# Peptides against a protein of PDB entry 6J54: the designs that were tried, part 13

Target 1, 223 residues: chain A of PDB entry 6J54
Amino acid sequence: NENLFASFIAPTMMGLPIVTLIIMFPSLLFPTPKRLINNRTISIQQWLIQLTSKQMMAIHNQKGQTWSLMLMSLIMFIGSTNILGLLPHSFTPTTQLSMNLGMAIPLWSATVFTGFRYKTKTSLAHFLPQGTPALLIPMLVIIETISLFIQPVALAVRLTANITAGHLLIHLIGGATLALLNINTMTAFITFTILILLTILEFAVALIQAYVFTLLVSLYLHD
Target 2, 42 residues: chain B of PDB entry 6J54
Amino acid sequence: QFQFTGIKKYFNSYTLTGRMNCVLATYGGIALLVLYFKLRSK

## One batch from the design tools (peptide)

Design b1_p11_2_s3 (made by RFdiffusion4, then SolubleMPNN; from b1_p11_2, 7 letters changed)
Fold by OpenDDE base, seed 3:
Structure b1_p11_2_s3 (fold): chain B 223 residues (1-223), chain C 42 residues (1-42), chain A 11 residues (1-11)
Amino acid sequence: as target 1 above (223 residues)
Amino acid sequence: as target 2 above (42 residues)
Amino acid sequence: LEILEALLLLL
């Protein structure tokens, strides 16, 4: 049991937390361009950022377009940390619910407050769906308000649960394959195949969860 | 496009203003209930 | 938007 969750313990060296360095490391993988025509790696990165920026910000007006930098940095951060976390013996900060809540709550609050600031009438009206029968209005407004406050929790838990579950599955299946090597080689081969397929899936999940997290933040901004 | 008269003009589930007023009325009602129970306990 | 959010909640 303790061995199962050992990979999720915050790493320390000589009593000093190295988590700060781990969180800062992904930033080194995305250097700022210095030339008009950059290296292939930087050009591909810029191209991907531009593509994601186009689709992410297409739903926003000029005022919402100001969030482009922050949303793109968010998806890059979460995506890079999730991918790096799939390396052997690596620690993923996004498996920590505290970190994801630390990102979700401020971003959600900012989107909600900006909505109330610039679109007060529309934002308040969203608590009541159009065409609601008169008798259901009070209850439905309460439900919609509860739904609003669940958003940051759902946002953080979704990311944490998906990444954590993926890591646990890889660990469990990996441990099972090693245990079965001396018991039944054929079964061990099957479990190993599943492990490979699962790792490929987790790479996709890592990117999808980064995208979904950022997209939902963007959607909350749009209201 | 919607033609409402009387109280329905201000409190309806179809117009933007009507929806807003319904939400505010609901919050106001809840606030009054909370205030009532708070004052009743003391 | 709410429908899209609901669908994304399933992911």
Scores: peptide ipSAE 0.262, ipTM 0.840, DockQ to the pose 0.029
Fold by OpenDDE base, seed 5:
Structure b1_p11_2_s3 (fold): chain B 223 residues (1-223), chain C 42 residues (1-42), chain A 11 residues (1-11)
Amino acid sequence: as target 1 above (223 residues)
Amino acid sequence: as target 2 above (42 residues)
Amino acid sequence: LEILEALLLLL
């Protein structure tokens, strides 16, 4: 059991935290364009960023458009780290709850405070849905306030749990495949096929979770 | 557009201002309850 | 928005 969780331990070399280098590494995969007409790889990257930016910012007015850079950088960071984490013997920082809370809480707080600062009436009104019977108003306001404070926790835990669970499944199925190699070759082949399909699924999950995390942050800003 | 009179003008679940006032009243009520229990314990 | 968030919890 300890061997399964060994991959989630923060790596260090000679007492120095390598985690910092691991977090910074994805930034090297996305160089800034220096030409009007760039290489095909850079052009595809910029095109994808523009498409995702237009999709995410479609719900925001001019004031919300100022957050475009932050949200795009966030999705690129989380997405790239999640994909790189699927490499063998790799460490994913986003499997650490502390990392995700460190991102979720400040961003959530920023969106909530921005809402109260510029949209005070609307933000306060969101604690009470329209058309609520008068008798249920106090209880519903309390529930809505609790729901608000659960948002950053749910945001962080969702990302952490989905990525961590995916990694655990890959390790378990991989271990089962190795154990069955000398017992039943046919069954080992089936489990290996499942492992391949699971890894493909985890690539999709990695991107989806990055998108969902960023989207929810943007939706909180839209409120 | 809803036309409310009296107390319903300020406290309603349909208008934006009414919803805001209801939320503030709820928070005020909770604060008063907390204050009451704190003073009662002394 | 809350309904959308609830659907996203299933992912």
Scores: peptide ipSAE 0.298, ipTM 0.830, DockQ to the pose 0.029
Fold by OpenDDE base, seed 2:
Structure b1_p11_2_s3 (fold): chain B 223 residues (1-223), chain C 42 residues (1-42), chain A 11 residues (1-11)
Amino acid sequence: as target 1 above (223 residues)
Amino acid sequence: as target 2 above (42 residues)
Amino acid sequence: LEILEALLLLL
């Protein structure tokens, strides 16, 4: 088990944290546009960013669209780190719960605080669903309050668990394939096929989790 | 539109203001309970 | 929104 979790240990070289470089590396993959019409790759990237931006901000009013830059940067960061994490022997910072909490808690608190600041009446009313029987009001308000505080934890754990679980599965199946190569080539081939399918799935999961994380943060902002 | 009169006008689960007041009342009640138990322990 | 959140929790 120690060998399985070795890939999740923060990499250091001579005591220097390489994690910082790994976190900053995805930013290099997104160059700033300098031409009106860029290369096909950059144009596709910008198109995707624009589409996701429009989709994410469709829920928000003009005031909520101020968060567009931050939310889009967040999804690009998480998405890129998750995809890069699927490379062999790569470290994904988003597998660290501390990092995800470090993103989730401030963003969640900012959304909640912004809601209370500008939409105090609606935000307070959100603790009580419409049409609640009078006798259930106190208990339901408490439950909704607890639910609110679970949100940042849920965001962090969801992202961490999904990415970590995917990595573990890839490592386990990959290790099994290597072990079976010398035992039974046919079963190794089947296991390898499963590994390929799993890796494709993890690519999708990586993007979906990035999207879900950002979307939920945006959704909490909208209330 | 619901027409509420009396206490139901201010404390209802249907209007936005009523919901807000209910939430505030609940928090106020909890705060008072906590204060009561805190003072009781002394 | 809550339903959407619930669906997203399943992902």
Scores: peptide ipSAE 0.273, ipTM 0.837, DockQ to the pose 0.028
Fold by OpenDDE base, seed 4:
Structure b1_p11_2_s3 (fold): chain B 223 residues (1-223), chain C 42 residues (1-42), chain A 11 residues (1-11)
Amino acid sequence: as target 1 above (223 residues)
Amino acid sequence: as target 2 above (42 residues)
Amino acid sequence: LEILEALLLLL
């Protein structure tokens, strides 16, 4: 059982956390463009950022569009860390709940605070859905307030749970394939095929979770 | 579109102002209840 | 938006 979670332990060298360097590593994969017409890789990255930015920020007003840089950097960070985490023998910082809470709580608090600051009436009105029966108003307001405070937790836990579960499945199926190689080669081949399909799925999940995380932050900003 | 008269004008689940007032009223009510129980214990 | 949030919570 200890071997299952060994890959999730934060790596250290001489007692010093290397996690900081691992977190900073994805930033090197996205260099700042210097030329008007950049390399194909940089151009594709910019194109993807523009497309995602256009889709995510279409809901927001001009004040909300100021968050575009932060949201795009967030999706690129989470997406890159999740994809890099699928490399063999790699550590994914996003599997750590502390990191995701560290991202979720400030972003959520900022979105909620900006909502209350600029759109106080609308933000307060969101605690009561439209068309609710009068007798259910107090209960529903309480539920909605609780729901609001669950948002940062759900935002962090969703990302951590999905990425961690994916990694655990890869390790479990991978371990099973290795164990079955000497027992039954045919079953080992089947499990290996499942492992390949699972890894492809995890690549998709890695990108989707990054997108969902940023989209929800954007949605909370819009209120 | 919605015409409300009396108390329903200020406390309505359909209008923005009404919803806001309902939320504030509920928070105020909860605060008063908590205050009441706190003062009752003393 | 709430429906979209609910769908995203399911993912």
Scores: peptide ipSAE 0.264, ipTM 0.839, DockQ to the pose 0.029

Design b1_p11_2_s4 (made by RFdiffusion4, then SolubleMPNN; from b1_p11_2, 7 letters changed)
Fold by OpenDDE base, seed 2:
Structure b1_p11_2_s4 (fold): chain B 223 residues (1-223), chain C 42 residues (1-42), chain A 11 residues (1-11)
Amino acid sequence: as target 1 above (223 residues)
Amino acid sequence: as target 2 above (42 residues)
Amino acid sequence: SDILLALLLLS
């Protein structure tokens, strides 16, 4: 089991943590354009960012759209790190619950605080759904309060669990494929095919989880 | 839509103000209960 | 929105 989780240990070189460099590396993949008409790759990248930005911020008003930069940077960061993490023997920082909590808790707190700051009446009323019977009001308010505090935890755990589980599966199937090469080549071929399909799925999951994480933060902001 | 009178005007689960007041009342009640038990424990 | 949230939570 230790071998299975070895890829999730924070990498170090000579006792110095290189996690910071790994986290900063995706930033190099998104250069800022300096031309009106950029290269095809950069243009596609910007086009995707614009599309995602429009989709994410379509729910928000003008004041909420101020968060567009932060939310888009978040989705780009999580998405890029998740995709890069699918490379062989690559460390994915988003597999660390600590980092995801470090992102989720402040963002969640900011959204909740912003809601209470500018939409106090609506935010407080959100703890009680409409049409609730009078006798159930206190209990439901308590449950909704608990639900609110579970949001950042669920947000972080969801991302961590999905990415970690995917990585584990890839490693397990990959290891099984290598082990079966000398035992049964036919079975090894089957497992290899599954590995390819799983890898494709994990690429999708990586992007979806990044989107979901950012979307949920955005939804919490919208209330 | 809804015509509430009396206490229902301020404490209802349909209007925004009513829901807010219900939430505040609930929190206030819980706070008072916690305070009561805290003082009782002394 | 609630259904969407539920679906997102299930993902």
Scores: peptide ipSAE 0.145, ipTM 0.837, DockQ to the pose 0.027
Fold by OpenDDE base, seed 4:
Structure b1_p11_2_s4 (fold): chain B 223 residues (1-223), chain C 42 residues (1-42), chain A 11 residues (1-11)
Amino acid sequence: as target 1 above (223 residues)
Amino acid sequence: as target 2 above (42 residues)
Amino acid sequence: SDILLALLLLS
C-alpha cells in the first residue's frame, strides 16, 4: 500500500527540501537561558539535562566529560525529533536511515578513534575478552572486530526501525479504526483504545531510543 | 595476580598486555596470510 | 561492559 509509506517520504515544497527546516525546528523548543532564574519550563529542561548528564557522564573521565555537550545535544535532538514525530501529520527525520547513519557513523568513529588515541592498549585489548581459551583467540578477535564495525549500523538501524515501526503501527491501527467505524462500532472502539495505548507506548519508545542511542555512543567512548 | 612465565607472559588472555599482544598477533597473522595469497596469485 | 552492551542491544 503506497499510502502507508507516504508519511515517510521526505517532504518537499516546490522542489525544495523542507526536511532541513524540520530538522532545525526542535532547536526552537530549547531556548538558551538568559536569566539566573528562568521560566519553569526552561528550569525543568535544564534540570532534566543536568540529571541525564550526571548519569551518563558518571562513567567517563575528565576527557570523557568533554563529550557532555555533544551527548546532551544528541539526546535532546533525537528525543525531540522523535516526540515531535508523533504529532499528527508530522514527519520524523529519524525514520530516515540515512539521517541516523549520518549521526551514528561520525559519532562512532570519533569514539573509536578517541579510544585508540588515548587508550591504545585498552582499546586493542577489548578485541579479546578476558579469559578466552587460547584456541578461540583468533576467531574471537575476528568476531569482535566485526562486531565493532556493526556498532554504527546497529545504532542507526535500531533507532530507525523502532521509530519507523511505531509510526507504521499507529498508521495501520488508525486506518483500521477509521475503516471499522461504519462496519462495527464496538470493534472500532477496541482498536481505538489500542491506538491510544500504542501512542502512549510510542512516546516512551521515542524517549528510550533517544537515550539508548546516546548512551551507547557514550559507552563506546568509555569502552 | 596471574603469574605467567615464558611465552604465556606475553601472550595470554588475562592480562591487558597479553590480550593486546594476542590481538596484534592475530592481525599480523591475517595480514601475512593475505599477503601470502596476494603474492601467490601473482 | 560487554554484558551491559548486550542488554542494551536487546532493548
Scores: peptide ipSAE 0.179, ipTM 0.841, DockQ to the pose 0.028
Fold by OpenDDE base, seed 5:
Structure b1_p11_2_s4 (fold): chain B 223 residues (1-223), chain C 42 residues (1-42), chain A 11 residues (1-11)
Amino acid sequence: as target 1 above (223 residues)
Amino acid sequence: as target 2 above (42 residues)
Amino acid sequence: SDILLALLLLS
């Protein structure tokens, strides 16, 4: 079982952490445009970023659209890191709970504090839904308060758990296919087919989790 | 829009101000309870 | 927003 979790250990070379380089690598895949009409690859990237930006920021007003750059950078970062980490024996930084907490807690706190700063009445009113019976008000306020503090934890754990679980499944099925190559070729082919289908699914999961993470941060901002 | 009179004007679950006051009252009540138990233990 | 959050939690 130790071999399964070996891929989740932070890689080091000559005592120096390579994790910083791995985190910075996705930034190289998205160069900044320099011309009015760029290459097809850059144009497609900018087009996709613009579409996702319009979709995510449609909920927000002009004040909320100030966070568009941060939210789009977050989606691009998490999405790119998740996709690059789908290869077996590759290290994904988003599998580390510490990293996801490091992203979730500041963003969550920023959204909560901005809400209390600019929309104090609305933010306080969110602890009590409209039309609540008078007898249930104290209990519901307590539950909503607890729910607020669980939000950053759930945000980080959801991303970590989904990416980690997918990564483990790819490793397990990949290892099973290699073990069955000399035992039964037919079963090895079946397991390999499952591995391909699983990798396609994990590509979708990687993008969805990046979107969900950013969307929830956006929803916490808008409330 | 709802029009309330008396205590319901300040503490209601339908208006924005009423909801805010209910939340503040709940937090105040909890704080007073915690303070009571803290002073009782001393 | 809460309903959407609940749906995302169940997914």
Scores: peptide ipSAE 0.216, ipTM 0.823, DockQ to the pose 0.028
Fold by OpenDDE base, seed 3:
Structure b1_p11_2_s4 (fold): chain B 223 residues (1-223), chain C 42 residues (1-42), chain A 11 residues (1-11)
Amino acid sequence: as target 1 above (223 residues)
Amino acid sequence: as target 2 above (42 residues)
Amino acid sequence: SDILLALLLLS
């Protein structure tokens, strides 16, 4: 049923992709402050950014804290796009695995290369846990190497799967609710209640996934 | 706190240097194996 | 760090 996945098709108008505009739209929701005492919305945004930045950068040294701007922009971008994607008939770019891979692979590579550049010995040592029996060293090193290369894939797939699954569930349960309106009103009411609860959950998931994605990138940087 | 002598001084799973050397040795061994099979096929 | 990473991977 193509209708089930119609919301995940990249939208175009007159052959021109409007996906670029959709991706750029969240930037308008975060204006730069201009006053000492800003609007309530801007003040709350700044407060949240400050809290998250303190938490995110607490584990990093001075050099690691240089990534603060990138990480905070990343979490705001993913979070905002995920939340906006919950609007009816909206397109969520983060449901596209290609986009998430496009973010995950470069960021992961950058963190890994940065680690090898400045902490070569420590980074190499991470492939072998401390206290490993001598006979298990070669196999464990291979496993740890494979684990490293799975990180960008897991990072992208986790975000894509969670957001996509949520959208699908909302669509399916919503469709079921509409179909049951004329069949059984009581059952339709139950499904509608579930839909509301699920929607609330998806708002939380949207923010959590943004946080987890950014946090994992940060942890990879921390090594 | 660990005192190692001989080969264990350079290849151990407790010290940072030892762990690094073990990893490098493992990769080196794998590279040699791959090279061996590649040259053998010719 | 590894435990935290594992927990985050499972979440």
Scores: peptide ipSAE 0.143, ipTM 0.837, DockQ to the pose 0.028

## One batch from the design tools (peptide)

Design b1_p12_1 (made by RFdiffusion4)
Fold by OpenDDE base, seed 4:
Structure b1_p12_1 (fold): chain B 223 residues (1-223), chain C 42 residues (1-42), chain A 12 residues (1-12)
Amino acid sequence: as target 1 above (223 residues)
Amino acid sequence: as target 2 above (42 residues)
Amino acid sequence: VIAEVHFLLFFI
């Protein structure tokens, strides 16, 4: 049914790409603080950012700490877009693989390049795990090299697949609930309950995927 | 704390330098192999 | 360690 994928089509109004506005919208939810003691919303946001920043950047040295702004902005962007995507009749930009690849490839490239620039010996050594038997070294180096190049794809696909699958599942269960309203009201109530539980789960998944994406980028930077 | 002697000192899977050298040797070997096949084809 | 984390996070 073509209606299953209708929500994933990039929206346009009169031929103009409104998707650009949708991507920029989450930035309005995080205004810059203007006071020493801000309102409750800004204070909570700053507290969350500080907590996540401390946890994610604890593994990085002073040079890695310079990535804090970018990584925090990344997690806030992906998290906010994923959460906003769960609103009814909303378009989620992170369901587009092109969007996620557009984020993953440059970030991955930057982390890999930074690693090779500042920690060349360590970065090259990462192609061979410790304790590898001598006979398996050439094969494992090749596999690890391939694995490195799969990382940006894995980041993008993981985020895209999880968010898209969640939206599809919500749509399918929601459609089934509506169809069962005319057949069996009791079964429709059960499916509706499942839908509610699923939506709650998808809120958690939305945040987890944002965190995992950012965490893996951070880990690739650290290596 | 690994004590290696001879060639194993430079090519091992335990030390950082040894792992790096193994990786470089592997890439070098692959490059030479590719070069060999390219030259052999002509 | 990163590969292990990558594997564990694959199913999340």
Scores: peptide ipSAE 0.208, ipTM 0.851, DockQ to the pose 0.030
Fold by OpenDDE base, seed 2:
Structure b1_p12_1 (fold): chain B 223 residues (1-223), chain C 42 residues (1-42), chain A 12 residues (1-12)
Amino acid sequence: as target 1 above (223 residues)
Amino acid sequence: as target 2 above (42 residues)
Amino acid sequence: VIAEVHFLLFFI
C-alpha cells in the first residue's frame, strides 16, 4: 500500500529536494566546543565521542587510528540520522539503499585498497585461512574472494533492512492500534504497549546499526 | 615452529608467505584457465 | 576472529 511505504519516499517541496537538508540537519546537533568547560550537553556529547572513539580505535595501530575522524563522523552521522528518523513524520535517509550503498561501497573499497597498499602480504594471505588443507585451497580462495565482494552489499543491506523493518513495524503496529481503538480497547491497549516497547527497541537498534556499520568498516580496515 | 622444505616452503597454509603464494597461484591458475578457454573459443 | 564477529553481526 502507498500508505505503508509513503514514509520512505524522498520528500520534495516545491520541486526542490528537501533530502539534502535532512541529511545535513544532524550536523547542527553537534556543535564544536569552543570553551574549556562547555555546557553539560556538549560535554556529554564529547565524552560519548571519546568513549566510542577509544573503543573503536583500540583495535587499530597508529596508522589505522588516522581513520578515527572518519569513523567517528560516520557513526555520529548514521546514529543521529537513525534516531532522528524515528521521530514522527520524519524521513530517515538511511532507509534508502542507495544512500547506504553510497556509503558502504566507498568505505569498503577504501579499506580494501588501503589494506592491499600497506599490508599487501597480510591482505593476500587473508584469502586463505591458516591451516587449510591443501586440496581445499583453490576453492576456499574463490569463496573468500566472493565473500569479500559481498561485504559492502551486506553492510548496506543490513543497515537498510534493519532500519526499514523497524519503521515498517512501528507503522503497522501504530496503524493497528488506531484501528483497534474503536473495536476492542483491551486489544488496542496491548498493541499500544507493544508499540511502545518496539519503539524503545528501535532506538537501540538505530544506535546499534550505526555502531555495527562503523565497526565493520573498521574491522575491514584492520583485516 | 613449522619448518618446511622444498615446495612446501613456498606453498603452505601456515606461513604468511606461503598463504600469499597459494592465493597468487590460485588466481594465476584461474587466470590461465580463463585465458585458455578464451583463446580456445576464438 | 573477524570472520566470526562478522558472522555474528550479520544476525543483528
Scores: peptide ipSAE 0.183, ipTM 0.846, DockQ to the pose 0.029
Fold by OpenDDE base, seed 3:
Structure b1_p12_1 (fold): chain B 223 residues (1-223), chain C 42 residues (1-42), chain A 12 residues (1-12)
Amino acid sequence: as target 1 above (223 residues)
Amino acid sequence: as target 2 above (42 residues)
Amino acid sequence: VIAEVHFLLFFI
């Protein structure tokens, strides 16, 4: 069981934390373009950023569009870290709940405070759905308040659970495949096929979770 | 557009202002209850 | 809109 979670231990070299370097590494994969006609890789990256920015900011007004840089940097960071985490013997910082909470809580707080600052009436009214019977108003307001405070936790746990579960499943199926190679090659081939399909799924999940995380932060800003 | 008169104008679940006032009233009521129990315990 | 998105995201 210790071997299952060995990949989730924060790596250190001679007592120095390498985690900082791992977190900063994705920034090197997205260089700033300096040419009018960029390389194919940079052009594809810019195109993807433009597409995602158009989709994400279509919901927001001009004031909400000021968050575009932060949200785009967030999705690129989470997406890149999740994809890099699928490399063998790599450490994924997004598997750490502490990191995801560290991102979710400030962003959620910022969106909530921004809502209360600029749209106080609408934000307060959001605690009560329209058409609620008078007798249910106090209970529903309490439930909606609790629901608000669960949002950052749900945001962080969703990301952590999906990425961690995927990594564990790849590890388990991979280990089972290796064990079955010496027992039954036919069964090992079946499990290997499942492993390949699972890895493809995890690549999709890695990007989807990054998108969902940023989308929900964006939606909380819109209210 | 909903037109309410009297107390329903300020405390309704349909208008934005009415919903806001209902939320504030509920929080105020909870705060008063907490304050009451805190003062009663001392 | 957020509630609908949350409902859809429940399956992801």
Scores: peptide ipSAE 0.145, ipTM 0.843, DockQ to the pose 0.027
Fold by OpenDDE base, seed 5:
Structure b1_p12_1 (fold): chain B 223 residues (1-223), chain C 42 residues (1-42), chain A 12 residues (1-12)
Amino acid sequence: as target 1 above (223 residues)
Amino acid sequence: as target 2 above (42 residues)
Amino acid sequence: VIAEVHFLLFFI
């Protein structure tokens, strides 16, 4: 079991946490442009940010559009960390539930509090769906209240579970390929092909989870 | 526009104000029940 | 809308 979970141990050097440096590293990959005409890489990055911003913020009013910077920074952070985590011998901070809860709980609480401040009537009314029978009203309000408190937990666990499961599968299939090299070369080739396909899938999952995390935070803001 | 009379004017599942009042009434009821059991236990 | 999104996300 130690070999399977060794990649999830937080790296330290001389008792100092290197995790802080790993978390800060993705920010270096996205420099701020200062020229009217930028390099191709920066132009592509800006184009992608603009496209995602337009898609995600289309549902929000002008007050909600203030969150555009926060949401775009969040998707870039989670996406970049997840992709970098697929590198060999790399540590992914998003596999740690503590980190994901540390992002989910404040963002969720901020969306809930902003909703209650600016749209108090609508936010309170959201606990009761329209057209519910009178007998089901008390039970449904309780269920909806519980559902609200599960949202940050579901947000954090979804991200953690998907990224962690992907890393475990890559490790297991990788270990199986190495074991089969000396037993049956043809079977080892098949398992290696599966490993390649799985790694491609994990790249897609890494980006999807980043998008879903930010989308849900944005959706909780809009209700 | 839905026109409700009596108690249904304040407590309905169709209007925003009615839904809000239903939610507040449920929370108030739960709070009173918790207070009742807490005071009874002492 | 949130419930529908959560339902779809269960399959991902």
Scores: peptide ipSAE 0.195, ipTM 0.841, DockQ to the pose 0.028

